Peptides against a protein of PDB entry 5T59. Designs and how they scored, part 128

Target 1, 112 residues: chain A of PDB entry 5T59
Amino acid sequence: TTPTMQSTSLLTEHLGYPPISLVDDIINAVNEIMYKCTNAMEKYLMQRNIIGKKDFSDEIKIGTAKLESLLENSVDKNFDKLELYVLRNILSIPSDLLEENRFRLLHHEKLV
Target 2, 90 residues: chain B of PDB entry 5T59
Amino acid sequence: EHIRFQRLVQVCNKALEESIRKLQSWEKIHECFPNYGQTREGIENLTVCQQQVIKLWSNLSRVEFDAIFHERSIEEKLNQLDDLINKARS

## One batch from the design tools (peptide; made by RFdiffusion4, then SolubleMPNN)

Design b2_p23_1_s2 (from b2_p23_1, 11 letters changed)
Fold by OpenDDE base, seed 3:
Structure b2_p23_1_s2 (fold): chain B 112 residues (1-112), chain C 90 residues (1-90), chain A 23 residues (1-23)
Amino acid sequence: as target 1 above (112 residues)
Amino acid sequence: as target 2 above (90 residues)
Amino acid sequence: MDYDEIDLSEVKEEIEKYRELSR
């Protein structure tokens, strides 16, 4: 089901917040987690940057940056899909409930 | 009866699993550190690092997503939505 | 529609449309 202004309004009333706010929370959280993970990786390896007589600091920085980019792309792709899925299949109201005679249903339940 | 919250949890898990898939590949990790990973000590460090990052990813995502779901009361709200829809169709 | 069936080529465009509904 494709979200509409009507369904968004009804869901906002029901949830107490716009449906997109939940998605934003999820996306913001995973982005924060992502950078915490990549930062942890860099820090861990940078503490172990010297093996024998060779300093691998530059390689570590470049390598962790590559992994970060890889993870960013994957997160972006998968959570865009998640956003669409949530809005279509979870935070959605079937069209039959959006008819004029049933539009009042959600409002009625709130008021009673 | 109640299906929406279950689906939310499932799709979140799926997105998280797919997102971390590349980091679960030793080959991908090693490719980013070609010289470092040719040393015994480097391989050991990368192995531990990979494991720690995956665990951190899993643990943080669980805690943060649960917090979001709680703060937004989403399970209750989705259950109510299911009930309303089912009632309307009766 | 299942998660795996979502077409990536249309995702960004559709998301933008949905976000406009919330503005």
Scores: peptide ipSAE 0.493, ipTM 0.945, DockQ to the pose 0.755; fails the geometry check
Fold by OpenDDE base, seed 4:
Structure b2_p23_1_s2 (fold): chain B 112 residues (1-112), chain C 90 residues (1-90), chain A 23 residues (1-23)
Amino acid sequence: as target 1 above (112 residues)
Amino acid sequence: as target 2 above (90 residues)
Amino acid sequence: MDYDEIDLSEVKEEIEKYRELSR
């Protein structure tokens, strides 16, 4: 189901916040987690940057940056999909309930 | 009866799993550290690092997403939405 | 609609449309 202004308004009233706010929370959280993970990885390897008298610091920095980019791209794609899925299939109101009489019913049920 | 919250949890897990999938690939990890990964000690370090990152990803996501769901009362709200829809169709 | 059925090529455009509804 495709979100509409009407459905968004109704859901906002029901939830107490716009549907997109939940998605934003999720996306913000995963982004924070992502950078915590990549930072942890870099720190761990940088503490182990010397092997056999060879310093691999530069390679570690470049490598972790590549992995970060890889993760960023994956997170971006998958959570864009998530956003669309949530808005279409979870935080949605069936079209039949958006009809005049049904709309009033939903509003009335909340007030009663 | 109540399906929306379950679907939310499922899709969140799916997105998280798919996002971390590439980091679960040893080949991809190794490719980023071509010389470092040619050493025994380097391989060991990368192996541990990979495992730790995956665990950290899983643990943090669980805690943070649960917190979001709680703060937004999303389970209750989605259950109510299911009920309203079902009632309207009855 | 299944999560795996979502076409990435159209996702960003559709998301933008939905976000505009919330502005």
Scores: peptide ipSAE 0.492, ipTM 0.945, DockQ to the pose 0.760; fails the geometry check
Fold by OpenDDE base, seed 5:
Structure b2_p23_1_s2 (fold): chain B 112 residues (1-112), chain C 90 residues (1-90), chain A 23 residues (1-23)
Amino acid sequence: as target 1 above (112 residues)
Amino acid sequence: as target 2 above (90 residues)
Amino acid sequence: MDYDEIDLSEVKEEIEKYRELSR
């Protein structure tokens, strides 16, 4: 089901917030988590940057950055899919309910 | 009966799992540290690091997503939505 | 529609459409 202005309004009333706000929270959270993970990785390896009197600091920084980019691309792809899935299949109202008589039911239930 | 919240949890888990999949590949990790990973100690450090990052990813996502779901009361709201839809169709 | 069935070629365009509804 494709979201419409009507369904978005109804869902916003039901949820108390726009459906997209939930998605934004999720996306913001995973981005923060991603940074924390890559930062932790860099810190861990930088504390172990010298092996056999050789300093691998530069390689560690570059390598961690590459992994971060890889993770970022994957997060972007998968959570774009998630956003679309949520808006189409979870936070959606079936077309048969997008009629005036069905809207009455939704509003009535909220008032009771 | 109540299906929407379950689907939300499922798709969140799926997205998280697919996102971290590349970091679960030892080959991908090693490719990013070609010289460091040629040393015994380097391999050991990378192994531990990989495991810890994956665990951190899992733990943080669980805590943060649960907090979001709670703050947004999304389980209750989605259950109510299911009930309304089912009632309308009965 | 399953998560794995989502066509990546239309994701960005569809997301933009949906976000416009919320503005």
Scores: peptide ipSAE 0.492, ipTM 0.945, DockQ to the pose 0.750
Fold by OpenDDE base, seed 1:
Structure b2_p23_1_s2 (fold): chain B 112 residues (1-112), chain C 90 residues (1-90), chain A 23 residues (1-23)
Amino acid sequence: as target 1 above (112 residues)
Amino acid sequence: as target 2 above (90 residues)
Amino acid sequence: MDYDEIDLSEVKEEIEKYRELSR
């Protein structure tokens, strides 16, 4: 289903927070994790930047940056999909229930 | 009966899995370090690095997502939502 | 709708619409 102002309001009341807040938490978390991973990778390799008599520091920096970019693009794509999926299929109210009498049911159950 | 939370977990896992897919490719990793990866020691370092990053990704995501789900009480809320919907349809 | 069936070409636009509803 497609989120509406009405469904968002009802879900916000039910959840105690807007549905988008959950998605934001997830996205913020994965972004933080992503950079922790790339930083760890860079640090690990930079501690091992010299092999024989050759210093690979520049190559490591460039290579890690490329991998970071690849990961960023993938995270962006997949978690945009996740956001849409969650809002449509998980944090949603079926359209047949978006009627006045059923709205009261949701509200009533909360109050009881 | 209760399906929404299960779907949430599934889609989170799917997104995480698809996001890390490129880093799971040795060929892709090696391409980023063409000269470093031509040395035996470099290959060994890259191999360990790749494995550690993937594990770190998995572990951190599990911990952080579980924390979010707990803080937001999302399993309970989604179960309640399922129940409300089912009740309304009965 | 499953995760794999989501059309990437529409994702950004639809997300923007949904976020506007939450503002």
Scores: peptide ipSAE 0.493, ipTM 0.945, DockQ to the pose 0.757; fails the geometry check

Design b2_p23_1_s3 (from b2_p23_1, 11 letters changed)
Fold by OpenDDE base, seed 3:
Order: structure tokens, then C-alpha cells, then sequence
Structure b2_p23_1_s3 (fold): chain B 112 residues (1-112), chain C 90 residues (1-90), chain A 23 residues (1-23)
């Protein structure tokens, strides 16, 4: 079910925050984790950049950048899918309940 | 009865697993370091690096996502939502 | 729809529409 203004408002009231805020937290977190991982990888390899008499620093930097890009693309794709899934299937209100004025139900629960 | 929170956890895990999948490929890792990976020591370093990154990814994700879920009280809120919906349909 | 069934071609457009609701 695609979110509507009505469902978003009702869920915001229920959650205490807009549904998108949860998704934003998740996406921000995974992005931070992603760069921590790639940074750790680069640092680890750069500390081991000399093998024999050859310096592999340039190759390490380029290679790590490629892996970072690969990971970025994958994260972007998969967490866009996650966002859509969460907002459609998890943080959603069935249309039949919206038609039946579900806002009364939420309002009633708050009053009791 | 309560299904939304478990679905949230499942889809988060799925997205995390799919995101890291390419880094789990030794071939993909090696391709990024063609000369470095031709040395014995380089292969060893890349192997350890790959393992550490995957572990870091998994550990940080678990900790951070759990923190988010707690701060947003999302399990409770989703359970309540399930209950409200079920009650309305009863 | 399950996670694996989501069409990537529509994802960005749909997300944009949804985010407009929260602005």
C-alpha cells in the first residue's frame, strides 16, 4: 500500500515522528558504517603497502576506491528497496481502515 | 498477531546481506588489487582485510540498528499498530 | 511485495513521491 497524506499523518501521530524519519535513521547509519568499513580497509592495507621492495600505495588507494564505489552502489540500491518496502508494507495502514476513519480509533485510544 | 516488527528486522537483514555480498566475493576483491594480489603476502593481507571488513560491517550494523530501533521504540509502536489493526478488523 | 520483487526502475520515483508527503 502506497503511503498517503492521511496515513502519514496518522502514523506520525502514532509513532511520535514521521515514518520517513525511521528510514532516514537507518540509511544514515548504514552510510556511516559503509565509510567506516572502507576507511578501515584502506588504512589496514596502507599499513601493509610495501611488499619486498615494491610500494603498492597507489594500487591500494585505487583499489579501495573501486571497492568503495561498488559498496556505495549496492547500499544505495538495496536500501532504496528497503525504504520502499518499509513504507509500503510495514509502516502502513490498510486502505479499508482508512476508509472507515481509522483516525477515530487512534483518537479513542489516546483518550482512554 | 505481531508481524510488522519481525518483517522490519528481516528486511533490514536482507538489505545488509545483499549490500555486503560483493565484498564477500574473493574474485571481486582480488580484481581491485591485481598486482598486490599476485604476491603471497598481498593475498594474506587481502584475506584478513576482507574478513575484518565483513565482521565490522556485521557488528556495527547490529549495534547501530538496535540503537535506532530502541530510540524510536519501533517494536512497541509496530506491535501497537498490529493490535490496533487487528482490533479494528475484529 | 517481497523485498526481492521490488522493481528498481520504479523505486526512486516512488520514494520521491512518498518523501514529498513528509515535507
Amino acid sequence: as target 1 above (112 residues)
Amino acid sequence: as target 2 above (90 residues)
Amino acid sequence: LDYDEIDLNEVKEEIEKIRELSR
Scores: peptide ipSAE 0.513, ipTM 0.947, DockQ to the pose 0.752
Fold by OpenDDE base, seed 5:
Order: C-alpha cells, then structure tokens, then sequence
Structure b2_p23_1_s3 (fold): chain B 112 residues (1-112), chain C 90 residues (1-90), chain A 23 residues (1-23)
C-alpha cells in the first residue's frame, strides 16, 4: 500500500512522529556504523602497514577506500529497499480503515 | 496477531545482512589489496581485519537499532496498530 | 511485497514521492 497524505497524518498521530522519522533514524544509524567500520579497518591495517622492508600504506588507503565505496553502494541500495518496504508494508493503513467510521476508531482509541 | 514489529526486525536484519555481504567475500577483500595480500603477514592481517569488521558491524547495528526502536516505542506502536486493524476487521 | 520482491528500478522515484508527503 502506497502511503497517502491521509495515512501519513493518521500514522503521525498514532506514532507521535512522522513515519519517515523512524526510517531516517535507521538510515542515519547505519551510515554512522558504516563509516565506523571502514575507519576501524583502515586503522587496523595502517598499524600493520610495513611488512618486511616494504611500506604498504598507500595500497591500504586505496584498498580501504574501495571497500568503503563498495559498502556505501550496498547500504544505499538495501536501505532504499528497506525504506520502501517499511513505508508500504509496516507503517501503513489498510484501505478499509481509511474511511470515516474507521477514522473515528483510531481517534477514539487515542483519547481513551 | 502482532506481525508488524516482527516484520520490521526481519527487514532490518535482511538489509544489514545484504549490505555486508560483499565484505564477507574473501575474494572481494583480497582484490582490494593485491600486493599486500600476496604476503603471508598481509593475508593474516586481512583475515583478522575482515572478521573483526563483520563483528563490529553486527554488534553496532544491534545496539543502535535496538536503541532506536526503544526511543520510538515502535514495538508498542506497531502492536497497537495491529490491534486496531484486527478490531476493525472483526 | 516482501523485501526481495521490491523492484529497484522504481525505488528511488517512489521514495521521493513518499518523502514529499512528509515535507
């Protein structure tokens, strides 16, 4: 079910916040985690950048950057899918509830 | 009866799992470090690094997502939504 | 639709439409 202004308003009233806010929290969190992970990887390898007499610092920096890009692309794709799924299937109101009588039910339950 | 919160957790886990899938590939890791990974020590370091990053990803996501769900009271709200829908259909 | 059934070709456009509702 595709969200509408009506369903968004009703859900906002029910949740106390817009449905998109939850998604934003999730996306912001995973982005932060993503960069923490890539940073940790770079730091770990940079502490081990010299093997024998060869310094691999440049290769490590380039390699970790490539992995970061790979992860970024995957996160972007998968959490776009997540956003759509959540807003269509989880934070959604069935059409049979988007009627006058059903609106009263939601409102009544909130007040009682 | 209550299905929405379960689905939320499931899809979050799915997205997290699919996102880290590429990093779980040794081949993908190795190709980013072609010369470093040709050394014994390099292979060892990359192996440990890969494992630790995957664990870090899992642990941080669990903690942060649980915090979000708690702060947003989403389980309670979704359960209430399920109840309202079920009641309306009865 | 489950997670795996989502069409990536329409995701960006659909998300934009949805987000406009909350702006």
Amino acid sequence: as target 1 above (112 residues)
Amino acid sequence: as target 2 above (90 residues)
Amino acid sequence: LDYDEIDLNEVKEEIEKIRELSR
Scores: peptide ipSAE 0.511, ipTM 0.946, DockQ to the pose 0.729
Fold by OpenDDE base, seed 2:
Structure b2_p23_1_s3 (fold): chain B 112 residues (1-112), chain C 90 residues (1-90), chain A 23 residues (1-23)
Amino acid sequence: as target 1 above (112 residues)
Amino acid sequence: as target 2 above (90 residues)
Amino acid sequence: LDYDEIDLNEVKEEIEKIRELSR
C-alpha cells in the first residue's frame, strides 16, 4: 500500500515521528558503517603496503576506492528497496481500514 | 499476531546481506588489487582484510540498528499498530 | 509486496513521491 498524506499523518501521531525518519536513521547508519568499513580496510592494507621491494600504496588506495564505490552502489540500491518496502508494507495502514473510516481507531485509542 | 517488527528486522538483514554480497566475492576483491594480489603475502593480507571487513560490517550494523530500533521504540510501536489493526478488523 | 519483487526502475520515483508527503 502506497503511503498517503492521511496515513502518514496517522502514523506520525502514533510513532511520535514521521515514518520516513526511521528510514533516514537506518540509511544514515549504514552509510556511516560503510565508511568505517572501507576506511578500516584501507588502513589495514596501508600498514602492509610494502611487500618485498615493492610499494603497493597507490594500488591499495585505488583498489579500496573501487571497493568503496562498489559497496556504495549496492547500499544505495538495497536500501532504496528497503525504504520502499518499509513504507509500503510495515509502516502502513491497510487501505480497507482507511476506506471504511476505521483508521480513526488509531487516534482514538491514543487519546483514551 | 505481531508481524511488522519481525518483517522490519528481516528486511534490514536482507538489505545488509545483499549490500555486502559483492565484498564477499574473492574475485571482486582480487580484481581491485591485481598486482598486490599476485604476491603470496598480498593474498594473505587481502584474505584477512576481507574477513575482517565483513565481520565489522555485521557487528556494526547489528549494534547500530538495534540502537535505532530502541531509540525509536519501533518494536513497541509496531506491535501496537498490529494490535490496533487487528482490533479494528474484529 | 516482497522485498525481492520491488522494481528498481520505479523505486526512486516512488520514494520521491512518498518523501514529499513528509515535507
Scores: peptide ipSAE 0.510, ipTM 0.947, DockQ to the pose 0.736
Fold by OpenDDE base, seed 1:
Structure b2_p23_1_s3 (fold): chain B 112 residues (1-112), chain C 90 residues (1-90), chain A 23 residues (1-23)
Amino acid sequence: as target 1 above (112 residues)
Amino acid sequence: as target 2 above (90 residues)
Amino acid sequence: LDYDEIDLNEVKEEIEKIRELSR
């Protein structure tokens, strides 16, 4: 079920916040986690950049950057899917409840 | 009876799992460090690094997502939504 | 519609439409 202005308004009233706010929180969190992970990886390897007589600092920087990009792309794809799924299937109101009589019922429940 | 919150947790886990999938591939990791990974010590470092990152990913996501769900009271709200829907259909 | 059945080609456009509702 695709969200509508009506369903969004009703859900906002029910939740106390717009449905998209939850999604934004999730996305912001995973992005933060993502960069914490990649940063940790880079730091860990950079502390171990010399093996024998060879300095692998440049390779490590390039490699970690590649992995970061890979992770970014995957996060972007999968959490876009998540956003759509959540808004369509979880934070949604069935069409039968959007009828006038049922619409008022949802509003009424908050007042009583 | 209550299904929406369960689905939310499931899809979050799914997205997290799919997102980290590439980092779980040793081949992919090794490809990013072709010379470093040819050394014994390098392989050891990469192995530990990979494991730690995956654990960090899992732990941080669990903590942060649980915090979000709590702050947004989403389980309660979704359960209420399920109840309202079920009531309306009765 | 399950998670795996979502068409990536339509995701961005659909998300944009949905987000417009919240503005």
Scores: peptide ipSAE 0.512, ipTM 0.947, DockQ to the pose 0.756

Design b2_p23_1_s4 (from b2_p23_1, 9 letters changed)
Fold by OpenDDE base, seed 2:
Structure b2_p23_1_s4 (fold): chain B 112 residues (1-112), chain C 90 residues (1-90), chain A 23 residues (1-23)
Amino acid sequence: as target 1 above (112 residues)
Amino acid sequence: as target 2 above (90 residues)
Amino acid sequence: LDYDEIDLEEEKELIEEYRELSR
């Protein structure tokens, strides 16, 4: 079901916050987690940057940056999909309930 | 009866799983460290690093998402939404 | 709509429209 101004308003009243706020929390959280993971990887490897007589610091920095970019692209894609899915399939009101009589029922139930 | 919260958890897990998929590939990890990964010690370090990052990803996401769901009372709200929809159709 | 069936290239404009509904 496609979100509308009407459904968004009803859901906001029901939730106490706009549906998009939940999505934003999720996306912000995963982005933070992503950078914590990549930072941990870089630090772990940089503590082990010398093997024998060779220093691999430059390669480690470049390599971890590449992995970060790959992860970032994947996160962006998959959580954009998640946003659409949540707004259409989870935080949604069926069209039959957006009719006049059903709309009033939802509002009434919230107030009772 | 109550299906929306379960779907939310499922889609979150799906997005998390798909996002980390490339890092689960040893070949993809190794190609980012072509010379480092040619050493025995380098391979060992990369192996441990890969495992730890995946675990960190899983653990942090679980904790943070559960916190969000709790703070937003989303399970209760989605259950109520299911109930309202079912009641309206009965 | 299944998660795997979502095509982001076709949905770029809709994402912004949905966000505008909440502003």
Scores: peptide ipSAE 0.344, ipTM 0.939, DockQ to the pose 0.836
Fold by OpenDDE base, seed 5:
Structure b2_p23_1_s4 (fold): chain B 112 residues (1-112), chain C 90 residues (1-90), chain A 23 residues (1-23)
Amino acid sequence: as target 1 above (112 residues)
Amino acid sequence: as target 2 above (90 residues)
Amino acid sequence: LDYDEIDLEEEKELIEEYRELSR
């Protein structure tokens, strides 16, 4: 079901916050986690940057940056899909509940 | 009867799994460290690093997402929504 | 639609539209 102004308003009333706020929380969280992971990777490898007599610091920095970019792109794509899915299939109100008599039901339940 | 929260958990897991998929590829990891990965110690370090990152990803996401769901009371709210819909259709 | 059926290229504009509904 495609979100509408009406459904968004009703869901906001029901949830106590706009549906998009939940999605934003999720996206912000995964972004934070993503950078924690890449930072951990870089630190781990930089502590092991010398093998024998060779210093691989530059390669490690470049390589980790490449992996970070790869992960960023994947996260961006997949959580855009998640956003669409959540708003359409989870935080949605079917059309029959948006009819006049059913619309009242949602308001009634809140007031009781 | 209550299906929306289950779907939320499922899609979150799906997005997380798909996001980390490329890091699960040893070939992709190795390509980023072509010379480092040609050494015995380098291979060992990369292997451990890969495993640790994947575990960290999984653990942190579980903890953080559960916290979000709790703070937003989303399970309760979605169950209520399911109940309202089912009641209206009865 | 399930997660795998979503095509972001076709849906790109809808993301912004949906966000505007909440503003």
Scores: peptide ipSAE 0.353, ipTM 0.940, DockQ to the pose 0.839
Fold by OpenDDE base, seed 1:
Structure b2_p23_1_s4 (fold): chain B 112 residues (1-112), chain C 90 residues (1-90), chain A 23 residues (1-23)
Amino acid sequence: as target 1 above (112 residues)
Amino acid sequence: as target 2 above (90 residues)
Amino acid sequence: LDYDEIDLEEEKELIEEYRELSR
């Protein structure tokens, strides 16, 4: 189902926060994790940058940057999909409950 | 009966798995280090690095997402939502 | 809608609309 102002308000009341806030937490977390991973990769390889009297520091920096870019693009795509999925399929209220009579019942249930 | 939280966990795992898929390809890793990866020692280092990063990705995401779910009480809230919907339809 | 069935090119505008609902 498609989010509406009504459903967003009801879910916000139920959750104690807007549905999008959960998604934002998830996205912020994965972004942080992403950069921790790429940083760890670079550091690990930079500690092993000399092989056979050759210094591969420049290649390592360029290579890790390329991998970071690939990961960034994939994270962006997949978590945009996640956002849509969560808002439509998980944090959603069926249309029949958004009718006036059902809306009253939902509100009443919370207050009782 | 309670399905929404399960779906949340599933879609999070799916997004995480799809996001890390490119790093799971040895070919993709090697392409980024063409000269470094031509040495025996370089190959060994890249292999270990790849494995460690994938594990780090998995472990950190599990811990952080669980923390988010706990802080937001999302399992309880989604279960309650399921119950409300089921009750209304009965 | 399944995760794998989502087409971001078609849904890009909707992401902004959904976020505006919460502002």
Scores: peptide ipSAE 0.350, ipTM 0.939, DockQ to the pose 0.856
Fold by OpenDDE base, seed 3:
Structure b2_p23_1_s4 (fold): chain B 112 residues (1-112), chain C 90 residues (1-90), chain A 23 residues (1-23)
Amino acid sequence: as target 1 above (112 residues)
Amino acid sequence: as target 2 above (90 residues)
Amino acid sequence: LDYDEIDLEEEKELIEEYRELSR
């Protein structure tokens, strides 16, 4: 279902935070992890940049940057999908409950 | 009965797996290091690097996502949401 | 819909709209 102001408010009350906050936490975490991974890769290879008499430092930097870009694009795409999926299918209130005013049960149960 | 938290875990894993998929391709990695990867030692280094990055990705994501889920009490909240919805439909 | 069925090109605008709801 599509998020609405009403559903967002109700879910915020239930969760204690807006639904988007969970998504933001996840996205922020994966972005941090992504750069930790690419940084680790670059460092590992840069410590092994000389093979024989040839220095591959420039190639390593360029190659790592390419892989980082590749990973960034993939992360952006997949976690945009995740955001949509979470907001529509997980952190959502079925439309039939909203239409029939049964969503009030959420508020009622919280008070009881 | 309780399905939302399971779906959350599943979609998180799916997104993580799909995100790292291209780095799991040896050919893709090798293409980024065309000359380095022509040396025996370079191939060995790239192989280890690839394995380590994938493991790091997996381990860090597991730890961080579990921490988020705990801090947000999301399993409990989603279970409660499932219960409330089921109750409303009864 | 499932994860694999999501088309981001069609949904790009909706992402921004959803975020506006939480502001």
Scores: peptide ipSAE 0.350, ipTM 0.940, DockQ to the pose 0.854

